# Peptides against a protein of PDB entry 5CWW: the designs that were tried, part 98

Target 1, 194 residues: chain A of PDB entry 5CWW
Amino acid sequence: VPKLQGPFDFDLNPEDEQDDEVELKDIYVIGEKPRVADLMRGEEEELEMMKEDQHNGLSLNIICLLSTSGQVKICLDIDGVEAQWLPPRSKNKRLFAPPPEPPSLLTFQTFDTLKPAEVTPDGWPMFSEDATSPYSFYVTHPAGITYISLTPWVFRLESELQSDSEAGTEFRIDLLAKGQGSERDRIFTQTRTQ

## One batch from the design tools (peptide; made by RFdiffusion4, then SolubleMPNN)

Design b2_p24_2_s3
Fold by OpenDDE base, seed 2:
Structure b2_p24_2_s3 (fold): chain B 194 residues (1-194), chain A 24 residues (1-24)
Amino acid sequence: as target 1 above (194 residues)
Amino acid sequence: AAAARAAELAERAARRKEREEKQK
């Protein structure tokens, strides 16, 4: 039986983001890139082909949160949230493993997909995947559809995470976080028929 | 704050990488 996970701690919110009690409406998870080397143990030729074709995604899970107001929060799972299962009802209640520290998510980026005038109390924005890229998705709201792509930064972040040199990594990640954000494009706007 | 966020991300990433290397 799957174990209910959470609550998640949101760490390192940008200073300017008031922890407004954001009513979440949807969650979109982008899984970490598969460890191709571990999966393809024994098939060197297929491994090489997959390495060339795999635009190596991020080695971290990405958790996207969507509020009623159309705010998207991009969170990174650095610690690695693993699927947990309820221990089998075996009578040996071995030691209460201290409750695992609640998984922490790092907020990487926050942005809006709706204009203030488009926000409604009964809004129901939803995520949907982009079939063309694992790092792109859509936010659908009655007011419109917004295309989002994480590709401007995700591969650069991965490069920093895979770097052998710790020197300057912090600085480069800081620049990445402050620099080019996610691509955001309103592809459809619902015209209010007055 | 932004610098602290970057530092924490870098540190956590380094710790993760170290754990992954020890599991290999």
Scores: peptide ipSAE 0.193, ipTM 0.769, DockQ to the pose 0.020
Fold by OpenDDE base, seed 3:
Formats: C-alpha cells, sequence, structure tokens
Structure b2_p24_2_s3 (fold): chain B 194 residues (1-194), chain A 24 residues (1-24)
C-alpha cells in the first residue's frame, strides 16, 4: 500500500505571494532523470547511446501545482522524496521515532496562465503532458490553453548541480531564479460564440 | 528572498553530493 507522503513544507515562497489559501486543482510531477549509471550497471553499450542524448534532464523531481485561478507554482524536490510504502503491519511497536521533519519543496517560480478577467469561481484548470518534451506541458482552462516549457532554465540548473566546483554555483543559480522564467504561450483562447 | 533561495538550493545540493560520495 502506498504511504501517503506529506505534509510538504513549501520553503522560500516569493515574498509577494500572499499566503492566500490557494485552492489547488491539479498537480503535475516531472520525475528526475534516471541515474543511468546505476540502471545500466552491466549494459555498457546502452549507456553510450543514452549519453548521446545531449539534453540530460534535471536530477531533481519537479512538482507543478495549479490553482483554480490558473496560477502555476513550480517546486523542486531537493531532498529527493522517494515513494514510500507502508511497512508491513509487523506487530512490533517500534518506538515512535519523532516524525521525520516533513520534506521541503523549494518554490522556484510562480506565474499565472489566466488573465484576471478569465478567472472564474467554477474554473477547473488541468495539466496535460507534452509528448515532445518531458519538461513541457499544457494548462487547459475553459478560457484557453497555455503551453509551458521549463527548458529555458532546467538544463542550466542541472549543469550547476553536476558541477564539481562549488565556486560561483550559488551566484549562477541566483541568476537562473531571477532570469528568464519558464516559457509561456497561450496557444488557444476560447471565443464566446454569441 | 531570491538570494536566500539560491543559497539554500546550493547548500542542499552540496550536502546531497557529499552523501553520494560517502556512499561510494
Amino acid sequence: as target 1 above (194 residues)
Amino acid sequence: AAAARAAELAERAARRKEREEKQK
């Protein structure tokens, strides 16, 4: 039986985000790149083919949160939350170890997909994947469809995470967080047919 | 705020690398 994980602490929300109770409607998870070296232990030939795919994905899980208002929050799982299964009901009263500190998600970016006039109380925005890229997706709302791509920053972030030198890493990550965010493109807008 | 995020991300990434190196 899958163990319910959480609560997750959201660390480092942007200061301007009012802790308004954001009603979440959907969650989209982009899994971390597979550790090819650990998976391919014994298949040397297949390792070379996967290394040629120039775009090594992020070594962190990305958790995207979508609100009723069409706000998207991009969070990074730095701690590497793995799927936990409920331990088999062994009768041994393991002493309640203090609950481990809840895993923390780092909020990397927040942005809107809807204009204020498009927000409706009964709106039900949803995520959908892009078949062409693991780091791109769509947000569908009755008002329209928005394409989102994380590719402007995700590969650069991975390069920093894989760098052997810690020198300047913090600075470069700060530039990524402050720089050009995710690509957003409204690909469809619903016209009210009179 | 953004600088604090970058610092925390860098620190957590460094700790993760150190743990992975100690497990080898």
Scores: peptide ipSAE 0.195, ipTM 0.761, DockQ to the pose 0.019
Fold by OpenDDE base, seed 1:
Structure b2_p24_2_s3 (fold): chain B 194 residues (1-194), chain A 24 residues (1-24)
Amino acid sequence: as target 1 above (194 residues)
Amino acid sequence: AAAARAAELAERAARRKEREEKQK
């Protein structure tokens, strides 16, 4: 049985994000790239082909949060939250170690998918996957459908995380955070038939 | 603020990488 995890702390929110109690409606998780080296312990040739694929995903889990207003928050799991399972009912009273400090998520980006006039109190936006890319998804709302892609920054971020050079990494990550954000494209807009 | 976020991200990522290397 999966263990319920949380609460999570949200660290490093953008200054402009008033901690207005954003009513969250949905969550979408993009898992970290598989450790190809750990999976392919038997097939060196396939490992080389996968290493040459320049599109190695991010080594961090990405947690996307969606509010009633259509706000998307992109969070990064730096601590590496792993799936935890309930320990088998072994009768040994293992001294409950103090609960580990809640893992912290870093907010990388926040953006809206709806115009203010499209926001409704009864709105129910939802995430859906894009079968063509693990780093792309859709936000569906009664007002319309928005395509989102993280590809403009994900691969560059991974390159920085894998770089052996600690020098300038902070600066380059800062440039990424300030640079081109996630791609957003409204692919469908519901016409209000008056 | 943005620079501090980048610094924290880089530092936490480095610590994670170090932990993964020590487990190997």
Scores: peptide ipSAE 0.194, ipTM 0.765, DockQ to the pose 0.020
Fold by OpenDDE base, seed 5:
Structure b2_p24_2_s3 (fold): chain B 194 residues (1-194), chain A 24 residues (1-24)
Amino acid sequence: as target 1 above (194 residues)
Amino acid sequence: AAAARAAELAERAARRKEREEKQK
């Protein structure tokens, strides 16, 4: 039986984000890119062909959170939350190992998809996938549809995470986080027919 | 704060990488 996971702690909010109680309406998960080297263990020739076409996806899970106000929060799962199953009912009173510390998500970026005038109390924004890219998605709200792509920074972040040199990594990650590098495009706006 | 955030991300990522290398 799958185990319900959570709660998750959010450790790092940008300074400008007042920890206002954000009412979340939807969640979108972008899974980590499978390590092709781990999947293709034994097929070295196919690995070389795939290396050229492999957009080096992020080795971290991305958790996107969507508020009623149309705010998107991009969080990174650094700890690597894995699917958990309920342990079999073993009768042995194994000394309850202290429950593992709750996994922490790191907020990488926050941005709005709605203008203040478009926000409604009963608004129900929703995520939807983009079939063309694992790192692109849509936010649909009654006021309109916004296309979002994480591709401008995801691959650069992965390069920093895979770097053998720690020198300057912190600085470059900081620049990536500050650059608001996600693409955001309002592709549809609902006109109120009078 | 932004620098501290980047530092923490880098440190956590390094620890993850080390754990993954030890599991191989």
Scores: peptide ipSAE 0.192, ipTM 0.765, DockQ to the pose 0.020

Design b2_p24_3_s1 (from b2_p24_3, 13 letters changed)
Fold by OpenDDE base, seed 5:
Structure b2_p24_3_s1 (fold): chain B 194 residues (1-194), chain A 24 residues (1-24)
Amino acid sequence: as target 1 above (194 residues)
Amino acid sequence: SRQEEERERRKEERKAYLEALAKA
């Protein structure tokens, strides 16, 4: 039986913004892409076909949080959530291993998908996947639909995480932090019929 | 195991990088 995991701890926020208690309404999780080399340990022929996809995804889970106000937080799972199974009901009183520490989440980016005038008390924004890309999704609200893509930074971040070079790390971090964040495009706006 | 030690080292390096990114 799969074990439910959570709550998550937010230990790292790049924005000095006070963790205002944002009322969360939805969660969207993008699972880590396994290293093709680790999955294909043993099948050399299938490895050659998958090496051509230069776009290896991020080796970290991405957790997107959506508030009632349409605020999106993009979080990275630093520790990596491992699939945990309930221990087999062996009758032996084995000392219950202490529950694993909750995973630490890094807030990479926070942004709004709604204008202040579009926020309603009964607003119910929701995530929906983009079938064409694992790193793109939509936020749907009665006021409109916003397309979001993480592709501007995800692949660059993965490249940095896989690099063995410490030289220039500070500069590259600065470029990631100040560079193009997630793409946001309002693809539909509900026109209030006056 | 040497493999376990290398895995933990890589995790720590990744964590340190992400922590530095959060502070930038």
Scores: peptide ipSAE 0.436, ipTM 0.867, DockQ to the pose 0.019
Fold by OpenDDE base, seed 3:
Structure b2_p24_3_s1 (fold): chain B 194 residues (1-194), chain A 24 residues (1-24)
Amino acid sequence: as target 1 above (194 residues)
Amino acid sequence: SRQEEERERRKEERKAYLEALAKA
């Protein structure tokens, strides 16, 4: 049984201690895809399942945070949360593994899904998955539905993380930082019949 | 072990890259 890891002390970098209490309402996690090199050490049968996923996903966990105002933060787990399993009920007092260190989250991007006029105190925005892509999802709110895709940068970032070439890293980092962020598209807007 | 040291080095290199990305 997978151990529920949490509460993650999101050491949200206190630098954005701007006093605006961003009330978080929902969290969406995209798990890391295993590295092919790590799977090659395992049984041959797992190799066949990976051949069809031509696009090796990101080797980092992505944590998406959603506020009451419809603000989305895309965070990357730098430390990698190791899957913890519930210790088997065996009475052997296995030494309490030190509490897992809270994951170090890096905020990659922040954006709004709602217009200021659409924000309501009782609004409950929620994440929902896209069955067609692991790196796409929706933000649903009474005012409308927004499609979000991380594909514009995820594969490029993974390519950089797997690259052994140190040459031109600064230039490529600048391109990733200044390049196209996440795709955002309002696919539905509820017309208030006044 | 030498393998553990290499794994740790790679993790640190990745961390350094991501930190540089965040600062850009």
Scores: peptide ipSAE 0.435, ipTM 0.865, DockQ to the pose 0.018
Fold by OpenDDE base, seed 1:
Structure b2_p24_3_s1 (fold): chain B 194 residues (1-194), chain A 24 residues (1-24)
Amino acid sequence: as target 1 above (194 residues)
Amino acid sequence: SRQEEERERRKEERKAYLEALAKA
């Protein structure tokens, strides 16, 4: 039986504490995809077929934070959530597993979905999922709807995390950092009927 | 176990990579 993990104490990097002025309205979590190699421990035959569909998602949890102003912060769980199994009901050894260390979040990207003129004190932006992709979602606000996709960088990042090659790492990191961030597209704008 | 050691090594390597990415 999987152990219920939570609540996740997000230790937001103290450097992000300076953004204490950002009132959060919503949170959206994209769970990590397990490594096929870790899942396939024992089933040799299915390994061949899953190699082709290896759009293995990111092996890190992604946490998206949304402010009242429509600012989105994309965070990565660096420590990863280890699957904890409930100890078998054998009687006595309450192994006081030390409380799982709170996950360390790394801010990967921050961007706005609203123009300054669209921000209102009573604004209530919200996340919603995209049924077509786990790495795409929408931000809805009275002023409009913004489509967001993490696909421009997620698969590249995963490839890097799976690479055993240290050669050229600095260069590839620079490319990821300076490369195309998340895709943003305003798909709907509320026209103020004057 | 050897498998646990390898898992921890990979975790540390990933962490180091991500920290480097954050600094870039």
Scores: peptide ipSAE 0.437, ipTM 0.867, DockQ to the pose 0.019
Fold by OpenDDE base, seed 4:
Structure b2_p24_3_s1 (fold): chain B 194 residues (1-194), chain A 24 residues (1-24)
Amino acid sequence: as target 1 above (194 residues)
Amino acid sequence: SRQEEERERRKEERKAYLEALAKA
């Protein structure tokens, strides 16, 4: 039986600590892609073919958080969440192993999907997947639907994480941080019938 | 094991990179 994992520790930027109690309504998880090199240990020829076809996704889990106000927070799981299973009910009082330390989540980006005037107290924004990309999704709210894509930075970040070159790291970090964030596009807005 | 140590080192390097990214 899978064990429910959580709570997560959020390493929030100091600026985010001042955010009023953000009421979370939904969570969307993008699981890490396995390292092809780790999976194909011993099959060098298939490794080359898989490197070409699979835009190797991010080797980190991405946790997307959605608030009542339509705020999206994109978090990266630094430690990696390992699937935990409930120990089989063996009669032996397994000393409660201390609960595993919660994964450290790093906030990569925070943005709004709703205009202030669109925020309602009874609003219920929800995530939904995009079948065309694991790194794209939708936020649906009664006021409208917003398309979000992480592709502008995900693959670049993965490339950096796999790079053995320390040269220019600071510069590349600055480029990632200041560069193109997640793509956001309001694809539908509900017309208020006055 | 030497392999475990290398894995831990890579995790730490990755963590340090991500922390630097968050601060930028």
Scores: peptide ipSAE 0.437, ipTM 0.866, DockQ to the pose 0.019

Design b2_p24_3_s2 (from b2_p24_3, 13 letters changed)
Fold by OpenDDE base, seed 1:
Structure b2_p24_3_s2 (fold): chain B 194 residues (1-194), chain A 24 residues (1-24)
Amino acid sequence: as target 1 above (194 residues)
Amino acid sequence: SAQEEEWKKRKEERKAYEEELKAK
């Protein structure tokens, strides 16, 4: 698992200025699917099982950010995409490879998991994984539990990333971001005992 | 749903706050 170590340069869309006032409490990282080509160095039998799984994940890392107010930001690590667009820079072994530029994160979606009235100073939300899917998770807060699934767009995004058509990819990704968002379902709400 | 409307409202309030911060 590539440890995303380092300051993430959030290339937030300039419209998504980091609300510097948003106190982050938790981070949830969904690693990119392994490239079959990188795994092909292993035994042939694992290859057939992985062919069925080739369609089952995103080739980008996803970074989910959770604020104290229950706001979730879904960010994509797009460095891998930019690297595909950059002509393979000649393997000039520059001894001093500049420190790998911090991964550029694109904010794909932002949504709330809590109502304004549910936000309290003493209660903060936390992420937890869904054992059934790497692209689904829960946000747990004293006020309730929200299920989140990225599956509505992840596979479509992957299809776009795998398309040989460079033209219009950004536009199609923007349409995906503006279109069908992540599934969000409040599965439990704490009844205030009046 | 009423919940979606409240989330929409909060999103608008955040956006308004961000715009106010930019105007300062």
Scores: peptide ipSAE 0.106, ipTM 0.628, DockQ to the pose 0.199
Fold by OpenDDE base, seed 4:
Structure b2_p24_3_s2 (fold): chain B 194 residues (1-194), chain A 24 residues (1-24)
Amino acid sequence: as target 1 above (194 residues)
Amino acid sequence: SAQEEEWKKRKEERKAYEEELKAK
């Protein structure tokens, strides 16, 4: 099984001595958009709206991880994609169901929302949704609020996932990860009143 | 490995971006 042994295999192995033990504080999940084919059991009208809304969201779950230091990690749940790429495991090797491998999360991006000087023991960053977009959110902290948008790459990634060319998809995804990152904007900074 | 070098490069690029954002 070619494990996507990319540098992005964040095996959430708690034991990986990544020097920066990033204590996770919050998780924000952006669910995959339902496949149009699965919606075909529903009303045709919703299908047309979903086709016209070029904002066909990502067919992958996005898992955003937030540390106590305000570091955000954007992860993609690729288990569904790998399951499509992996030849259907022949039904007969039922016996050793490997323990459910923890969901393979591909770390797409990692960035900070807080300056080191803004990190306080009493301040906790938290995710909050953007009601206007499923692919945008806020990181709120007493020091400030940061807007995050995944829109710069989500559409391109979806287009790549929908491409009939399975060959080189991993490479192209990697190129996307190296390309234009998520939008990040500090929309509010609390002025420390001296 | 080439993958580790690429990861290091991305980490450096991220750090540079963080520094740029701090400068604005």
Scores: peptide ipSAE 0.064, ipTM 0.614, DockQ to the pose 0.080; fails the geometry check
Fold by OpenDDE base, seed 2:
Structure b2_p24_3_s2 (fold): chain B 194 residues (1-194), chain A 24 residues (1-24)
Amino acid sequence: as target 1 above (194 residues)
Amino acid sequence: SAQEEEWKKRKEERKAYEEELKAK
């Protein structure tokens, strides 16, 4: 997993009144799936495994951010997409390569896993992986466990990224973000023993 | 969905609570 070593500039969609004061507690990274073209340089066995996985994963890194209040932000690393949109800057040897621009994160979706009444000073939410899917995870808190699945949109997003239509990709991604959200299911709620 | 509406309501309730906390 490439260590994302930099401060992420969150390109926050301006329509998300993101209260700037979200105290982040945890980060969960879903690494990009290798492209079939990158595997063609590898052993034939990996290519066969990808053919059986009818569900090619997303070619972008997903960064999930969890606040102390149980808010989850799903962010996409779009640096690879922007690099495709930038016309090859002419080889003018400007000696100072601008410092690598910090990875641009697009906030795709924001949602809650806790009720306001469940938020406590002593209880912190945490991410945990789902062994059955790389695109599903749990948010665990003393008040309960919430299952999250990104599968409703991940495969659609990948289809858009693989489309030959470079024009309007950002708009289509925004439409996907506003359309089918991530699946959220509270699988366990801690009953307060009165 | 009914679930999305409930979560939207909770978000609004949290926002209102955060605004109330900031007003104090």
Scores: peptide ipSAE 0.098, ipTM 0.639, DockQ to the pose 0.504
Fold by OpenDDE base, seed 5:
Structure b2_p24_3_s2 (fold): chain B 194 residues (1-194), chain A 24 residues (1-24)
Amino acid sequence: as target 1 above (194 residues)
Amino acid sequence: SAQEEEWKKRKEERKAYEEELKAK
């Protein structure tokens, strides 16, 4: 498991008002799809299984952050993109790899899973995985359960990242962020027994 | 409640941010 060890430098868009008061309660990481080059180091059998899953996952790590208020931030680890854009460092320069700069996280989307009236001091939201998809998950809270799916944009983003056109990639990613949001569905709401 | 006002504020700020993002 690639331990994304923090600290994450959130390049929060400076216009993302640092909700300085947003206490984070949980983190959910969706690992990048292993690169074909990394797959070639694995057993041939694992390669066949990954080819059959036609849904090529995102080549970036996704970091989901959950606040006490039930706000979800979907962040992308863009260091992988920068590393793809950097000309392959010629293997031979044993130049001391600069200390790995902390991964820069791009906030792709922010949304709420709770209503203000559902936020309580005694209850906190938590992530849980969806066993059927790596790009879907649940936010569970005593007030209710919300299903989230990143599938509406993940595959489109991957197609853009794989495009040979280096020019305008940032612009296209921004357009994707503005266009299609994650699927969000409240599948359960706890009725307050009056 | 103060919490509802703070949430309305945050929701409006988020909406404004989403609108600003859409306007660029």
Scores: peptide ipSAE 0.100, ipTM 0.625, DockQ to the pose 0.047

Design b2_p24_3_s3 (from b2_p24_3, 12 letters changed)
Fold by OpenDDE base, seed 4:
Structure b2_p24_3_s3 (fold): chain B 194 residues (1-194), chain A 24 residues (1-24)
Amino acid sequence: as target 1 above (194 residues)
Amino acid sequence: SAQEEERKKRKEEREKYEKLQALA
């Protein structure tokens, strides 16, 4: 599992910089689906299974950021896409290449998992995985547990990324970002014993 | 402004979440 350990340069919209210092509490990474080229080294059967599953996932890494307030930011690592479009830089220029710029993260969606009244100074929201899907997870806080699923958009986004038609792709991706976002469901709320 | 629109979107998302919590 490539540990994306590094300072992420958030191309935070300059407008996001003016938001109150969002103290990050946790990070959840959803790795990109295996590339077909990497699978060509594997058994032909695994390649066929991956072709048949139209729901094989997103070819981009997803970085989920969780604040102390329970705000989730869903970010896409687009550097992998840019690298595909960049002509292979000649081997010799790697020696003087500036340190790899931290991956550019595109914010796809931002949403809250806690009500303002549920936010406490000692409360620590945390991510946890869902065993049923790589694109679903939970945010656990003392006030409650929220289920999150990226499935409403992730497969549609992948379809656009795999489309050979460059025409209108940007527009369709923008529509996806403006359209139906991630599914959120509060599955547990702790009853405040007054 | 883009900032107002983003703030509005966040508010709408919060309101949606609160409605979902009320239905659960």
Scores: peptide ipSAE 0.065, ipTM 0.601, DockQ to the pose 0.076
Fold by OpenDDE base, seed 2:
Structure b2_p24_3_s3 (fold): chain B 194 residues (1-194), chain A 24 residues (1-24)
Amino acid sequence: as target 1 above (194 residues)
Amino acid sequence: SAQEEERKKRKEEREKYEKLQALA
C-alpha cells in the first residue's frame, strides 16, 4: 500500500491565525480505511474478516495537531469527501487540474491535555499510537500521559458519510462536533517528588 | 463570531477537563 508520503502542506487556513499562535510541535495522522465496497473487488477471505470487525474505519484522514501547551486539535481531511460528491467532471478538463488545492482541513475538536500549571518551556508533548485501536492514541508529557479516543464520534461520522443524506459533509461534521467529543483520560500523572 | 464560539467551546472543554482531573 503506497503510503501517501506527500508533504501534507497543511495550509492552515489563515483565518485560524487570529487565535493565539498555537505553536505546533507534533502531528499524528490516522489514515483513512478503504471502503468495504472497494475491497469487495478483492478476495472473499478479506471480506469475511471485515464483516467480523463490526467497526468500519473512517473513510477520511484524521490529522491531530499537538501544541507545546498540550493542546490537541483534531482535523479532518474533507477533500476526499468532496471529490466523491463532485459530479464527474467532464473528462476533457483534466488538463488544467488546478494544482491540488491543499487538503481542506476542518477542525473537528480542540481540547487540552495539560493543566496550565503543567505547561513548561522545556516540556515537549508527543503523540504515540495505541496498538489496540487505530482511533486511539496517547499524549505523553513529562507531567503525565493522556489517553485519547476518537471512537465516540468516528463511527458515527463514517455512518453519516456513507449515508445518502442530502446534507453537506461540512454540515454533518459540524453537527457531530457540536454533539460529541473525543474521550480524554489522564492515565498517569507524575508526582513531583519534592 | 464563529471564532468566539470556538474559543468559548475550547474554554468549556478545558474547564471540563480540569474538573474531571480534580475528581480523579
Scores: peptide ipSAE 0.114, ipTM 0.644, DockQ to the pose 0.187; fails the geometry check
Fold by OpenDDE base, seed 5:
Formats: structure tokens, C-alpha cells, sequence
Structure b2_p24_3_s3 (fold): chain B 194 residues (1-194), chain A 24 residues (1-24)
């Protein structure tokens, strides 16, 4: 899994522009599904296993950001899509190609996992993976545990990305972001024993 | 049943999250 290391440029939705500099505590990265070309380098058995997996993952990298306040930002690496659609740059221009611009991340969704009263200065929320799905994870905080699933929109987004319409990808993603939200469920709440 | 109470609790927590998201 290519480790996306920052710096990242964040394209925030206009609604999120009011969010003050959020102190990030943790990052969770969901890598893009393996490209068919990468699968062709693998053994035929791996290709058969991936064809049988009914749930083709998203062809974009997903970067989840977690703040001290329990705010989660779901970001998409849009530059990864453009690179797939760009005609193979002729080999000869590679010599003078400007250094790759830092990946631009589109903020797909922002939401809270904690109530204001649960936020503490010493509370450090953390991500943890769900072994049952690459697109589900947990946010653990001393106040409680929240389950998050991206499955409500990930497969729909992938279907749109695979459509023949190359124009307006950002616009379509924005429409999906407005229309579909991640599943969020508090599975555990710590009772303050007085 | 304990399962019904848990389901009710999860529903209530989801509604609380939705309210938080509307306030943010």
C-alpha cells in the first residue's frame, strides 16, 4: 500500500471553511483497490480471488483525519484519478517534469464522534480498523467507541468513477458528498461512575 | 429484551449524532 505521506492540500467544502485549525491526533488511510494492471503482475490465483470479491473497493485513496475534539474528516485523493485518465505522458517529457505537486485532497465529509461535553483536553481519540471491511473503522475515545462505515457511498462513488463521463469528477463527488453520508453508530459509551 | 434496549440505545445515539452534525 503506497504510504501517502504529506504535505496534503486540503480542498475543504465551503461549509467546512468555518472549522478552525483542528488539532489532528490520528490519521487512517484506506488505500485504493489494486489496479487491474497491478493484478496482472500477480499470480492467476490472486486475480480469481479479487474477481470473486463482490465488493470492488474504491479506486481512490481515502484519508481519514481525526481531531482532538473527535471530529472526523473523510478526504479523497482526487489526483489519483486524474493520473489514471491522463493519457500516458510521452516518455520524453519526463526529464523536465516539474516535481509532482502535492496530492490534493477533497474533503468528502466532516462529522463529530463526540458530544461537546465528552471532549476533554487529555482525551486522545484514535482510529482502529475493522477486520470485516476495509471501509469500516472505529474511533476510540475515553468517553466511548464509535463505529464508522463508508460503505453507504463508497460503492456508488466507484460506480460513478468508472462511468465513461470523464468531465466533472469533482462535481459528481460533491453531489455524492451532499447526498450520502457515512454510517455512524456509538457502540459504547463510558458511564462516569460518580 | 436486552437486545431491544441496546437497539433503542443505538437509535438514540444515532439521533444525537445527527443533531450534532446539524449544529456543526
Amino acid sequence: as target 1 above (194 residues)
Amino acid sequence: SAQEEERKKRKEEREKYEKLQALA
Scores: peptide ipSAE 0.033, ipTM 0.525, DockQ to the pose 0.037
Fold by OpenDDE base, seed 3:
Structure b2_p24_3_s3 (fold): chain B 194 residues (1-194), chain A 24 residues (1-24)
Amino acid sequence: as target 1 above (194 residues)
Amino acid sequence: SAQEEERKKRKEEREKYEKLQALA
């Protein structure tokens, strides 16, 4: 499993500062599926995990951001896309690679997990994993638990990223972003005993 | 309404996405 070891310097572009100060409370990262070619060089245990997942995962990192208000932003690492589409930069990555520029993140989708009446100043929404899928997770808040699944679009996006035809890929990805988003379902609501 | 704000934000994010795609 390629451990994404490193502080993601979120260059939160200050241009996103113009609207309401979204105070982030939690981050959930879904690592890219390792390329089969990279797995062939890795330990046998990683190969077994990939054989059981009949579904090819996304080759891009997904970064989910959770605000105090329960807003979720699904972000894609665009540097991963460029690295796949850009001709392999000459293998001479000299040791003096400029400091890794913060990953360019594309916001794919934003949605709320809490109703306005459920948002409290002392509320602390948190991410939690779903053991059934790497592309599903929960947002837990004192007001309730929301199930989220990225599966409606992740596999379709991956199919576009793996397509040999660069022609029309941008258009099809735009259609995906405009189409059906992530699944969102409130599975538990805490009854406030007034 | 909260739904209108969510729709507005989704529209703004879509416009940002389209701008990023146009720059790429």
Scores: peptide ipSAE 0.087, ipTM 0.603, DockQ to the pose 0.035

